# Peptides against a protein of PDB entry 3T6J: the designs that were tried, part 31

Target 1, 375 residues: chain A of PDB entry 3T6J
Amino acid sequence: PIVESYIGFIESYRDPFGSRGEFEGFVAVVNKAMSAKFERLVASAEQLLKELPWPPTFEKDKFLTPDFTSLDVLTFAGSGIPAGINIPNYDDLRQTEGFKNVSLGNVLAVAYATQREKLTFLEEDDKDLYILWKGPSFDVQVGLHELLGHGSGKLFVQDEKGAFNFDQETVINPETGEQIQSWYRSGETWDSKFSTIASSYEECRAESVGLYLCLHPQVLEIFGFEGADAEDVIYVNWLNMVRAGLLALEFYTPEAFNWRQAHMQARFVILRVLLEAGEGLVTITPTTGSDGRPDARVRLDRSKIRSVGKPALERFLRRLQVLKSTGDVAGGRALYEGYATVTDAPPECFLTLRDTVLLRKESRKLIVQPNTRLE
Target 2, 372 residues: chain A of PDB entry 3T6J as posed
Amino acid sequence: PIVESYIGFIESYRDPFGSRGEFEGFVAVVNKAMSAKFERLVASAEQLLKELPWPPTFEKDKFLTPDFTSLDVLTFAGSGIPAGINIPNYDDLRQTEGFKNVSLGNVLAVAYREKLTFLEEDDKDLYILWKGPSFDVQVGLHALLGHGSGKLFVQDEKGAFNFDQETVINPETGEQIQSWYRSGETWDSKFSTIASSYEECRAESVGLYLCLHPQVLEIFGFEGADAEDVIYVNWLNMVRAGLLALEFYTPEAFNWRQAHMQARFVILRVLLEAGEGLVTITPTTGSDGRPDARVRLDRSKIRSVGKPALERFLRRLQVLKSTGDVAGGRALYEGYATVTDAPPECFLTLRDTVLLRKESRKLIVQPNTRLE

## One batch from the design tools (peptide; aimed at target 1 I87 F138 Q141 H150)

Design b2_p15_2_s2 (made by RFdiffusion4, then SolubleMPNN; from b2_p15_2, 7 letters changed)
Fold by OpenDDE base, seed 4:
Structure b2_p15_2_s2 (fold): chain B 375 residues (1-375), chain A 15 residues (1-15)
Amino acid sequence: as target 1 above (375 residues)
Amino acid sequence: MTGVYYPEYWPVLAP
C-alpha cells in the first residue's frame, strides 16, 4: 500500500489567537479508487476558480495544480480527526509554492452513518432525502471546501523590500470601487493579523465556497450526479449546512461569549447570512416534540436556493475574500463577529434555540483506530 | 487547515 504521513505543530484551532499549532500526526493508506474521483475535480479546478465571486486580481496569480488524495487513516495522534485537510496552512506558501488536499475517507464513512430516528431538526419529508444524499453531498462539500475553498484567494502583500505582489495602480477593490488601501506587511500572516477570528473566518469562507460552487453543473457532473440526483445533492448539501448552523449552537458558550469550535461557528455564520437573505429561503420553527419537550425544524426552500440563496452567499463570500485579501481586520472582524453574535432577539431567538439544541443533543462519538490485515 | 469536522468527533475548546 501507499503510505502517507505527516507530523508536527500544524493546526491552530485550539489556540485562542489562531497562531500556535497543536502537535499532531497521522499515518494513512492511500485509497487509489477514491483518489481518482478527486483527481477529476483537480483537473477542473483552474476553470472552477474563475467561477468564484471575486476578480482575478484577488485570486492566485498562477494556478498551481495541487494534489488531492483520499486517505484511510490508520493512526491519528491529535485532539480530533478531520474529514479533509488542506496544507500548508500559510496562505503565502499556498499561493507561491502550492498545496495538497486530502480526504480522510474512512472518517467520512463513519460520519455518514445516520439513523433516521435520531435525525433531529428536519422535516419528516426531508429525512429520507437527507439520509440518502448526506454522504454524496459531503463528498462534494469536502472536495470543494479543501480544493477551491482553502485553495483559493490571494493575500496582498508588501515584502521587506517594499515590493507589492499586486499592481497598486490598477487593482480595484470590488466592494469600494477604489484602489487597494490595505495589505499584509512583511511578517504579517493571516493568522497573526486576524487572530481570534482567523480560523473560523477561513472555515466560513471555505464552507461558503462549497455551497456556492456546488450549484455549478460541472461540479456535480465530476462527482457523477446528473438530473434529479444532482438537484437533490445540491438541496441536501445546503440543507445540511443550515441544519449544521443550528446544531452549532451547542458549541457556543453564552457566559463567555465565545465559540468552542471554529467550523461550527462558521456554519452558524452561514446560517445567519442565509436567514438574512429572507424571502422564505430558510425557516427555523420551534416545535414541540412527540415527547412533549421543545424541538425545532429547519426548512430550506429548494426553489429559492439559486434565486435568493446564491446571490446572498455570493455577496457575503466576496466580502470575506476582499477583506481577507486586503488584510482589513477592522472590516473583517465587524462583518464576521456581527454574524457570529448569538442573542435571543426575535424572530430567531437563538439562545432559546440553543437550549433546544442541547436538549436534543446526541452522545459524542469516538473513532477507534482501525486495523489492517492481509486478504 | 482542515475541512469539514463533524461535531461528534471534534474537540471542544475551553471557555
Scores: peptide ipSAE 0.039, ipTM 0.720, DockQ to the pose 0.297
OpenDDE base, seeds 1, 2, 3, 5: peptide ipSAE 0.032, 0.035, 0.034, 0.032; ipTM 0.708, 0.694, 0.701, 0.709; seeds 1, 2, 3 fail the geometry check

Design b2_p15_2_s3 (made by RFdiffusion4, then SolubleMPNN; from b2_p15_2, 8 letters changed)
Fold by OpenDDE base, seed 5:
Structure b2_p15_2_s3 (fold): chain B 375 residues (1-375), chain A 15 residues (1-15)
Amino acid sequence: as target 1 above (375 residues)
Amino acid sequence: MTGVYRPEYWPVLAP
């Protein structure tokens, strides 16, 4: 088997300022069959990057073909096991040297296990479809999230010599219609500037890229889905995200006004964006469970994903990217924290919903890492 | 710094 490993100070999720990496490492075996799908995605990446909702001037100047591999993890040392990885975590290195993507396939497999009778917050009519397509939709989302999410976008930089990596006279901010007014200076990084929101903000951008690009027929074709199956994968991917946004409330601490998990905060933000879009796209309805206690249902109108959801996500995603590219921390924080705010205001009453989420919390999964033997 | 996707934080049923 082909063995891959990495070790070092890599992920900064446990640093409140998003800067200091946690020491982690893994040993894994390449899954050749699943890797072939990601190789096809990589082959289409340059073209798919053009589908993202920002001008080419806000995209990397040169496409650097990355590696993307599906891995079966034998051992993982760290505070948590991811399902996908994009490294290095330095935007400057990603822009100049390239990056590598991995999908941890057997970690995803653990996430696929769902019992219908215990599946929370979905309409009964959606449960079977959700169970059927959850796994495949995860593969799509992870691939897009890592490769085209984390792997996309340009940071505007002025180097130590005063030179810019963009034309100040010709590059226009698509949100303002004006020339670029802010950028990263020498020594400034994404994490150093955006600090407490950097990790969650970037995850939100990557998740949004996944949702946005999964609507593209070529993406679904790469993963082997066509026709009705492709539409079902899209629907379940979006449904999973809005459900995750509700579930995210578990990771909010009202007393401290803070989030304890960057990805879940990101998913809540996306939920808020899609709720704001209105027009019946997403509905969260408080209910009473069969046990007589509070429950809730999330509904996503499939027919409104492209007409309502996509435009809303497009605008939001473009704003995320523009603010990131320009190093506009004030604007970025205002935007992101606005959507990340959790109150009990109607109609959603998120703090009340949080109580419901906690009440309906599923048992924590235990991941047991395997051993290999020669037979 | 960010570079991971963690769907397991979406509450899912244990096997």
Scores: peptide ipSAE 0.028, ipTM 0.668, DockQ to the pose 0.401
OpenDDE base, seeds 1, 2, 3, 4: peptide ipSAE 0.026, 0.025, 0.028, 0.034; ipTM 0.674, 0.665, 0.679, 0.693; seeds 1, 2, 3, 4 fail the geometry check

Design b2_p15_2_s4 (made by RFdiffusion4, then SolubleMPNN; from b2_p15_2, 7 letters changed)
Fold by OpenDDE base, seed 4:
Structure b2_p15_2_s4 (fold): chain B 375 residues (1-375), chain A 15 residues (1-15)
Amino acid sequence: as target 1 above (375 residues)
Amino acid sequence: MTGVYYPLYWPVLAP
């Protein structure tokens, strides 16, 4: 078998400042059959990048074809096992040297396991559809998240010699209509500059890319979905994200006004964006469960995903990218922390909903090292 | 070398 591994101080999710890496490492085996699926996505990546809602000047100058490999993890040493990986983390290196994506296939397989009787916060009419398409929609989302989420966008940089990697005279900020007024200086990185919000902000951008691009027919075709199946995959992907935003409240600590998980914070932010879009796109309704205890239902209007959801997400995603590219920490923090704030204000009453989420949560799953054998 | 990753628990943190 083809074996892949990495080890070192790689991810900074455990650092409050988003800068210090946690020591981690894995050993995995390449799944050739599954890797072939992601190769099709890679083949279309350059074209799909053009579909993202920012000017080409805010995208990488040159597309560097990445690798995308499906891996079956044998061992993973770290605080958590990911379902997907994009490396390296440094955006400048991604721009100049390229990157690699991996899908941890056997990890995803665990993530797909859902029991209908335990499925929370969905309408009964959505549960069967959700169970049916959760796995496929997840494959789409993870692929887009890693390849076109983390793999997209440009940082504007001034090097130590004073040279810019963009044309100061011609590049226009699409949000302001003005020339670029801020950038990264020599030695500044995404993580160092955006610090406490960097990890979650980037995850939010990547998740948003997934939702946005999954609406593109070519994406669904690449994954082998057509017609009604494609529409169902889209619906379930968006529904899953909205539900995840509610579930995210588990990872918020009201007493400390902080989030304990960057990805879940990101999903909550997306939920807030889609709720703000209004027009009945997303509805969260407190209910009473069959056990007489608090419950809730998330509803997504399928018919409004393209008409209401997409434009809202487009605007938000563009703002995320523009603020990231220009190194506008003040603007980025204001935007992101605004959506990441959890209050008990009506109509959502998120702190109350958090109590419901905590009441309905299951025990944390334990992942054990798999066995290998000769056959 | 550094990396960014998608966590295992999305969306299986809670049923």
Scores: peptide ipSAE 0.061, ipTM 0.680, DockQ to the pose 0.280
OpenDDE base, seeds 1, 2, 3, 5: peptide ipSAE 0.097, 0.063, 0.088, 0.073; ipTM 0.708, 0.684, 0.698, 0.694; seeds 1, 2, 3, 5 fail the geometry check

Design b2_p15_3 (made by RFdiffusion4)
Pose (drawn by RFdiffusion4):
Structure b2_p15_3 (pose): chain A 372 residues (1-112, 116-375), chain P 15 residues (1-15)
Amino acid sequence: as target 2 above (372 residues)
Amino acid sequence: DSTVEDESDYYASFF
């Protein structure tokens, strides 16, 4: 459509329980030139789902070209203006017929070297160069194969299923599936507090995982002297964001104040656990003399160590999502999402530095439409 | 004219 639109109580992020949605609406025009660069990603999108750490039976049944667009925003009502979105928010529809992927083009043109804190004098160079371009990649993957992948196991009214039970097996356990989403049950209705952050983490993680693929970069025009940097800046940005996320964590209440930031911290912790000197957090000192930190990500170890930690992680997340296993999901997540002062990082002590170097986000003013 | 918080660092959101 020339004009793209949508509205309702949709994103559930701001419900302390995680079910009730916050009202919004948007009207934006579809840009053509930048969309083809996405429709390409849609065309070859089919294969990639099978590259995911879980078998094809643990994935959605068919596939689709649901849609991927680039929208110049006219009116976005509500609290915020996301870079990209995958909707409608009803999973059943995501599997049965389809969903849509939205990359807002003109919001980007808004959001783009001393404020590059927690990096090194190198790094921030590659950051300034490849952040913008890589942003499109991470967004495409986050939206398309982030939430585009995965399958829900639901018990329909009768004792039957939405799938064949005897032929489905859990790779982690080896048994046959003992858990699932029953009638009326949904992602938010079960995982609740964690559902948003957990799902987002999975999407970002698939983001990096497939951001390691030559094809996708060929779609975005990255290869050779190019294919490096963008991937690096992407992962580096992910680990840095994992550091900045401490600001949005409330230690007193032992509570996270956001899904994305928390998810990003979790991915950071998983990478730190992979160890092998791949990632480091150094309690340095800024030129101003105050405290500071430097995030160190060894790029040569990206495929040899980090990737395994990822596909094992995604395999577990997805496995527990399909069967709808809350116990394992939480135990696997809230454990990773835990914030403590234990070394050799001391996140409780780092958080202060994160707050000192903290940033306050900008404001986006919007135009109106007068009727003549 | 109205204003909205910039949430572009989210990369994308699940709606």

Design b2_p15_3_s1 (made by RFdiffusion4, then SolubleMPNN; from b2_p15_3, 11 letters changed)
Fold by OpenDDE base, seed 4:
Structure b2_p15_3_s1 (fold): chain B 375 residues (1-375), chain A 15 residues (1-15)
Amino acid sequence: as target 1 above (375 residues)
Amino acid sequence: PTVVEDRTEDLAVRA
């Protein structure tokens, strides 16, 4: 078998300031069959990067073909097991040296096990569709999230010699129409600069890339979906995200005004963006469950994903990238914390909804080490 | 990386 491993102080999610890595390591076996789809995605990555809603000047100067493999993890030492990984985590290295993507296939397989009777917050009419396409849609999302999310964008940097990695005279900020006014100085990194919001902000950007690009026919084709199936995968992917945004409230601590999970915070932010788009795209309706206790339903209008959702996400995603590229911490913090704020303001009443989410909380899965053998 | 919602990493102690 082809064995992959990594070890070290890799992920900084456990650091409130996003800088100190947690010691992590895994040993995994390559799943050759599942890797094939991701290889096709890699083959189209350079073209798909051009579909992202920022100028080429805000993208990596040179496309560096990454690896993308599906892995079956045998052992994982860390606080949690991800579904996908993009490494290294240093943006400067990603843009100058390249990166590797992995999908933890057997982790995904465990996550896809959903019981219909326990599926919360969806309309009954959506449950069967959701169950059918959750796995495939999440494969698409993970692939896009890692490869084209984390694997996209450029940081504007002035090095220790005073040289810029961009043309100060010609590069224009698409949000302001002006020349670039801010950048990363020598020694400054994404994490050091954006600190408390860095991890979640980056996850939000990556998730947004997934939602945005999954609308592209070529993406679905790469994963083997066409026609009605492709549309269903798109719908379920977006539906899963807005549902996740509601579920995210579990990981918010009102007393501390703090988020306890970066990805969930990111998903809540995306939900807020799509709710702000209005026009009936997303609706969260408090209901009463069969037990007489509070419940809720999330509705996504399929017909408005492209007309309402995509433009809203495009604008938001572009802003995320521009603020990231320029190292505009003030602007980035204002934007992100604005969407990440949880209040009980109507019509959403998110703090009230949080109580409902907690009441309907699903059991967290415990993943244990598997074994394998050669026959 | 990305994490599935039912197997997420807690950054703080959950109540």
Scores: peptide ipSAE 0.054, ipTM 0.701, DockQ to the pose 0.104
OpenDDE base, seeds 1, 2, 3, 5: peptide ipSAE 0.046, 0.025, 0.052, 0.036; ipTM 0.706, 0.643, 0.711, 0.691; seeds 1, 2, 3, 5 fail the geometry check

Design b2_p15_3_s2 (made by RFdiffusion4, then SolubleMPNN; from b2_p15_3, 11 letters changed)
Fold by OpenDDE base, seed 4:
Structure b2_p15_3_s2 (fold): chain B 375 residues (1-375), chain A 15 residues (1-15)
Amino acid sequence: as target 1 above (375 residues)
Amino acid sequence: ETVVEDRTEDLAVRA
């Protein structure tokens, strides 16, 4: 078997300022069968990058073919076990040296295990479909999230000698129609500039890329989905995201006005974006459970994903990228924190919904890592 | 308790 491992100070999610990495490591075995799908995704990556809603000038100058591997994790040492990883985390290195993606396949398999009776916040009509396609849709999402999410975009930089990595005269900001007015100076990084929002912001961008690109037929074909199955995968992927946005409220601390988990904050932001789009795309309805206690249902109108959801996400995602590329911290913070704000304002009453989420929370899944043998 | 029904722990998909 092919064994992969990594170790070091890698992820900065535990640092409130998004700068200091947590020490972690894993040992895993390559799953060749699952890696094949991701290899096909890599083969299409250069083309798919062009589908992202920003000009090529905001994308990496040169496409560097990354590695993408599905891994069965034997051991993972860290504060949490991810479903996917993209490294290195430095954007400058990603754009100049390349990157590696991994999907933790056996971790995903655990995530796929859902009992219908325990599946919260979904309409009954969606539960079976959700259970059926949760796994496949999540594979798609993780692949896109890592490869084309974290693996996309360019930072505009002025080096120590004053040289720019972009043409100041010709590159236009698609949001303003003007020339680029801000960039990263020598020594400045994504994390150093965006600090407290950097991790969550980037996760939000990556998740948004996943949702956006999963609508592309080529992506679904790569993963082996066509026709009605492809549409169901899309639907469940989007449904999962909006549901996750609701579940995310568990990780908000009202008393401190802060989020305790970057990915969940990101998912809440996406929920807010899609709610803002309106037109019946997403509906969260407070209900009463069979126990007579508060419950809720998330509804996603399948017919509105492309007509309402995609355009909303497109605009949002473009803004995320433009602000990231230009190092516009003020603009980025205003945008992101605006969507990340949790209040009890109607109609959503998110703080009240949070109480419902907390009420309906169940015991955390325990992940027991496997052993392996050669026969 | 952390509620992550359909995903692994808090860091489902990460960079």
Scores: peptide ipSAE 0.035, ipTM 0.668, DockQ to the pose 0.278
OpenDDE base, seeds 1, 2, 3, 5: peptide ipSAE 0.031, 0.028, 0.035, 0.030; ipTM 0.666, 0.629, 0.661, 0.645; seeds 2, 5 fail the geometry check

Design b2_p15_3_s3 (made by RFdiffusion4, then SolubleMPNN; from b2_p15_3, 11 letters changed)
Fold by OpenDDE base, seed 4:
Structure b2_p15_3_s3 (fold): chain B 375 residues (1-375), chain A 15 residues (1-15)
Amino acid sequence: as target 1 above (375 residues)
Amino acid sequence: ETVVEDRTEDLAVRM
């Protein structure tokens, strides 16, 4: 088998300032069959990058073909096992040297093992569809998240010699209509500038890219979905995200006004964006469970994904990218923290919903190291 | 044989 491994101070999710990496490492074997699907996505990446909702001037100047591999993890040493990886984490290196993507396939498989009777917060009519398509939709989402999420966008930089990596006279900020007024100075990085929001903000951008681009027929075709199946995969992917936004409340600590998980914070932000879009796109309804205790239902109107959801996500995603590219920390923080704020204000009453989420919380999953043999 | 066990809060974590 083909073996891959890595070790080092890689991910900064546990650093409140998003700068210090946690030491981690893994050993994995390549899943050749699933890797072939991701290679097809890589082959289309250059074209798909053009579909993202920002001007080419905010995208990488030169497309660098990355690797994308599906891995079955044998051993993972760290605080948590990811579903996907895009490395290196330095944006400057990503745009100048390239990057590698991996999907941890057997980790994803464990995540999909949900029993119907334990599936929370969905309408009964959606449960069977959700169970059927959760796995496939997640494969699509992870692929897009890593390759075209983390793998997209340009940072505007002034180097130590005063030279810019963009034309100051011609590049226009699509949000303001003005010339670029801020950028990264020499030695400044995404994490150093955006600090406490950097990790979650970037995850939010990557997740948003996944939702946005999964609407593209070419993406679904790459993964082998056409017709009604493709539409169901799209629906379940979006449904999974809005459900995840509700589940995310588990990872918010009201007493400290902080989030304990960057990805879940990101998913909550996306939920807030889609709720703000209105028009019946997303509805969260408090209910009473069969046990007589509080419950809730998330509904996503399939017919409004393209007409309401896509435009809302487009605007939000563009803002995320523009603020990131220009190093506008004040604007970025205002935007992101605004959506990440958890209150008990009507109509959502998120703090009350959090109590419901905690009440319906599933037990933590225990992951056991697998064995493999050559026979 | 050594069995390594780990607990995760979210299997959908991506890095």
Scores: peptide ipSAE 0.033, ipTM 0.649, DockQ to the pose 0.367
OpenDDE base, seeds 1, 2, 3, 5: peptide ipSAE 0.031, 0.027, 0.034, 0.031; ipTM 0.636, 0.639, 0.657, 0.623; seeds 1, 2, 3, 5 fail the geometry check

Design b2_p15_3_s4 (made by RFdiffusion4, then SolubleMPNN; from b2_p15_3, 11 letters changed)
Fold by OpenDDE base, seed 4:
Structure b2_p15_3_s4 (fold): chain B 375 residues (1-375), chain A 15 residues (1-15)
Amino acid sequence: as target 1 above (375 residues)
Amino acid sequence: PTVVEDRVDDLSVRM
């Protein structure tokens, strides 16, 4: 078997300031069959990057073909096991040296195990479709999230010698129409500048890329979906995201006004963006469960994903990228914290919904080390 | 990286 591993102080999710890495390490075996699908995605990556809603000047100057491998984890040392990885985490290195993507396939397989009777917050009419397509849609989302999410975008940098990695005279900020007015100076990084919001902000950007690009027929084709199946995968992917945004409230601590999970915070932000789009795209309805206690239903109007959802996400995603590229911490914080704020304001009443989410909380999965052998 | 829903990266004390 082909064995992959890594070790070190890699992920900074547990650092409130996003700077200090947590010790992490794994040993995994390559899943050749699943890796082949991701290689097809890699083959289209350069073209798909052009579909992202920012000018080429805000994208990497040169496409660096990344590696993308599906892995079955044998052992993992850390606080949690990811579903996908994009490394290194330093944006400058991603731009200049390239990056590697992995999908932890057996972790995803565990995550896909959902019992219909325990599936919360969905309409009954959506449950069977959701169960059928959650796995495949998640594969699409993870692939896009890692490769084209974390693997996309450029940071504008002035190096220690005063040289810029962009043309100050010609590059235009698409949001302002002006020349670039801010950038990263020598020694500044994404995490050092954006600090407390850096991890979640980046995850939000990556998740948004996934939702945005999953609408592209070429993406679905790469994963083997066409026609009605492709549309169902798209629908379930978006539905899963808006549901996740509701579930995310579990990871918000009202008393501390903070989040305890960067990805879930990101998903809540996306939910807020799609709710803001209005026009009946997303609806969260408080209900009463069969037990007589509070419940809720999330509804996504399939017919409005492209007409309402995509434009809203496009604008938001572009803003995320522009603010990231330019190192505009003030603007980025204002934008992101605005969407990440949890209040009990009508019509959503998110703090009230949080009580419902906690009431309907699913049991945490316990992942244990698998066994394998050659026969 | 992408994390599944049940992973927790605690940044503060859960209340």
Scores: peptide ipSAE 0.043, ipTM 0.705, DockQ to the pose 0.081
OpenDDE base, seeds 1, 2, 3, 5: peptide ipSAE 0.029, 0.030, 0.038, 0.026; ipTM 0.681, 0.680, 0.709, 0.655; seeds 1, 2 fail the geometry check

Design b2_p15_4 (made by RFdiffusion4)
Pose (drawn by RFdiffusion4):
Structure b2_p15_4 (pose): chain A 372 residues (1-112, 116-375), chain P 15 residues (1-15)
Amino acid sequence: as target 2 above (372 residues)
Amino acid sequence: AFGAYDPFYPSAFEP
């Protein structure tokens, strides 16, 4: 459509329980030139789902070209203006017929070297160069194969299923599936507090995982003297964001105040656990004399160490999502999402520095439409 | 489930 639109109580992020949605609405025009660069990703999107760490039976049944667009926003009502979105928020529809992927083009043109804190003098160079371009990649993957992948196991009214039980097996355990989503049950209704952050974490992780693929970069025009940087800046940005996320964590209540930031911290911790000097947090000192930190990501060890930690992570997340296993999901997540002062990082002590170097986000003014 | 990519910039309407 020339004009794209949508509205309702949709994103569930701001419900302390995680079920009730917050009202919003948007009207934006579809840009053509930048969209083809996405429809291309849609065309070859079929194969990639099978590159995911879980078998094809643990994935959605068919596939689709649901849609991927680039929208110049006219009116976005509500609390915030996301860079990209995958909707509608009803999973059942995501598997049965389809969903949509939205990359807002003109919001980007808004959001773009001393404020590059927690990096090094190198780094921020590659950051300034490849952040914008890589942003499209991460978004495309996050939206398309982030939430586009995965399958829910639901018990329909009768004792039957939405799938064949005897032929499905859990790779982690080896047994046959003992858990699932029953009638009326949904992602938020079960995982609740964690559902948003958990699902987002999965999407971003698939983001990096497939951001390691030559084909996607060929779609975005990155290869050779190019294919490096963008991938690096992407991962580096992920780990840095995992650091900045401490600001949005409330230690007193042992509570996270956001899904994205928390998820990013979780991915950071998983990478730190992979060890092998791949990632480091250094309690440095800024030129101003105050405290500071430098995030060190060895790029040569990206494929040899980090990737395994990823696909094992995604495999577990997805496995627990399909069977709807809350116990394992939480125990696997809230454990990773835990914030403590234990070395050799001391995140409780780092958080202060993160707050000192903290940033306050900008404001996006919007135009109106007068009736003549 | 709803999916979105951060950052969520606040907004205001021009008068």

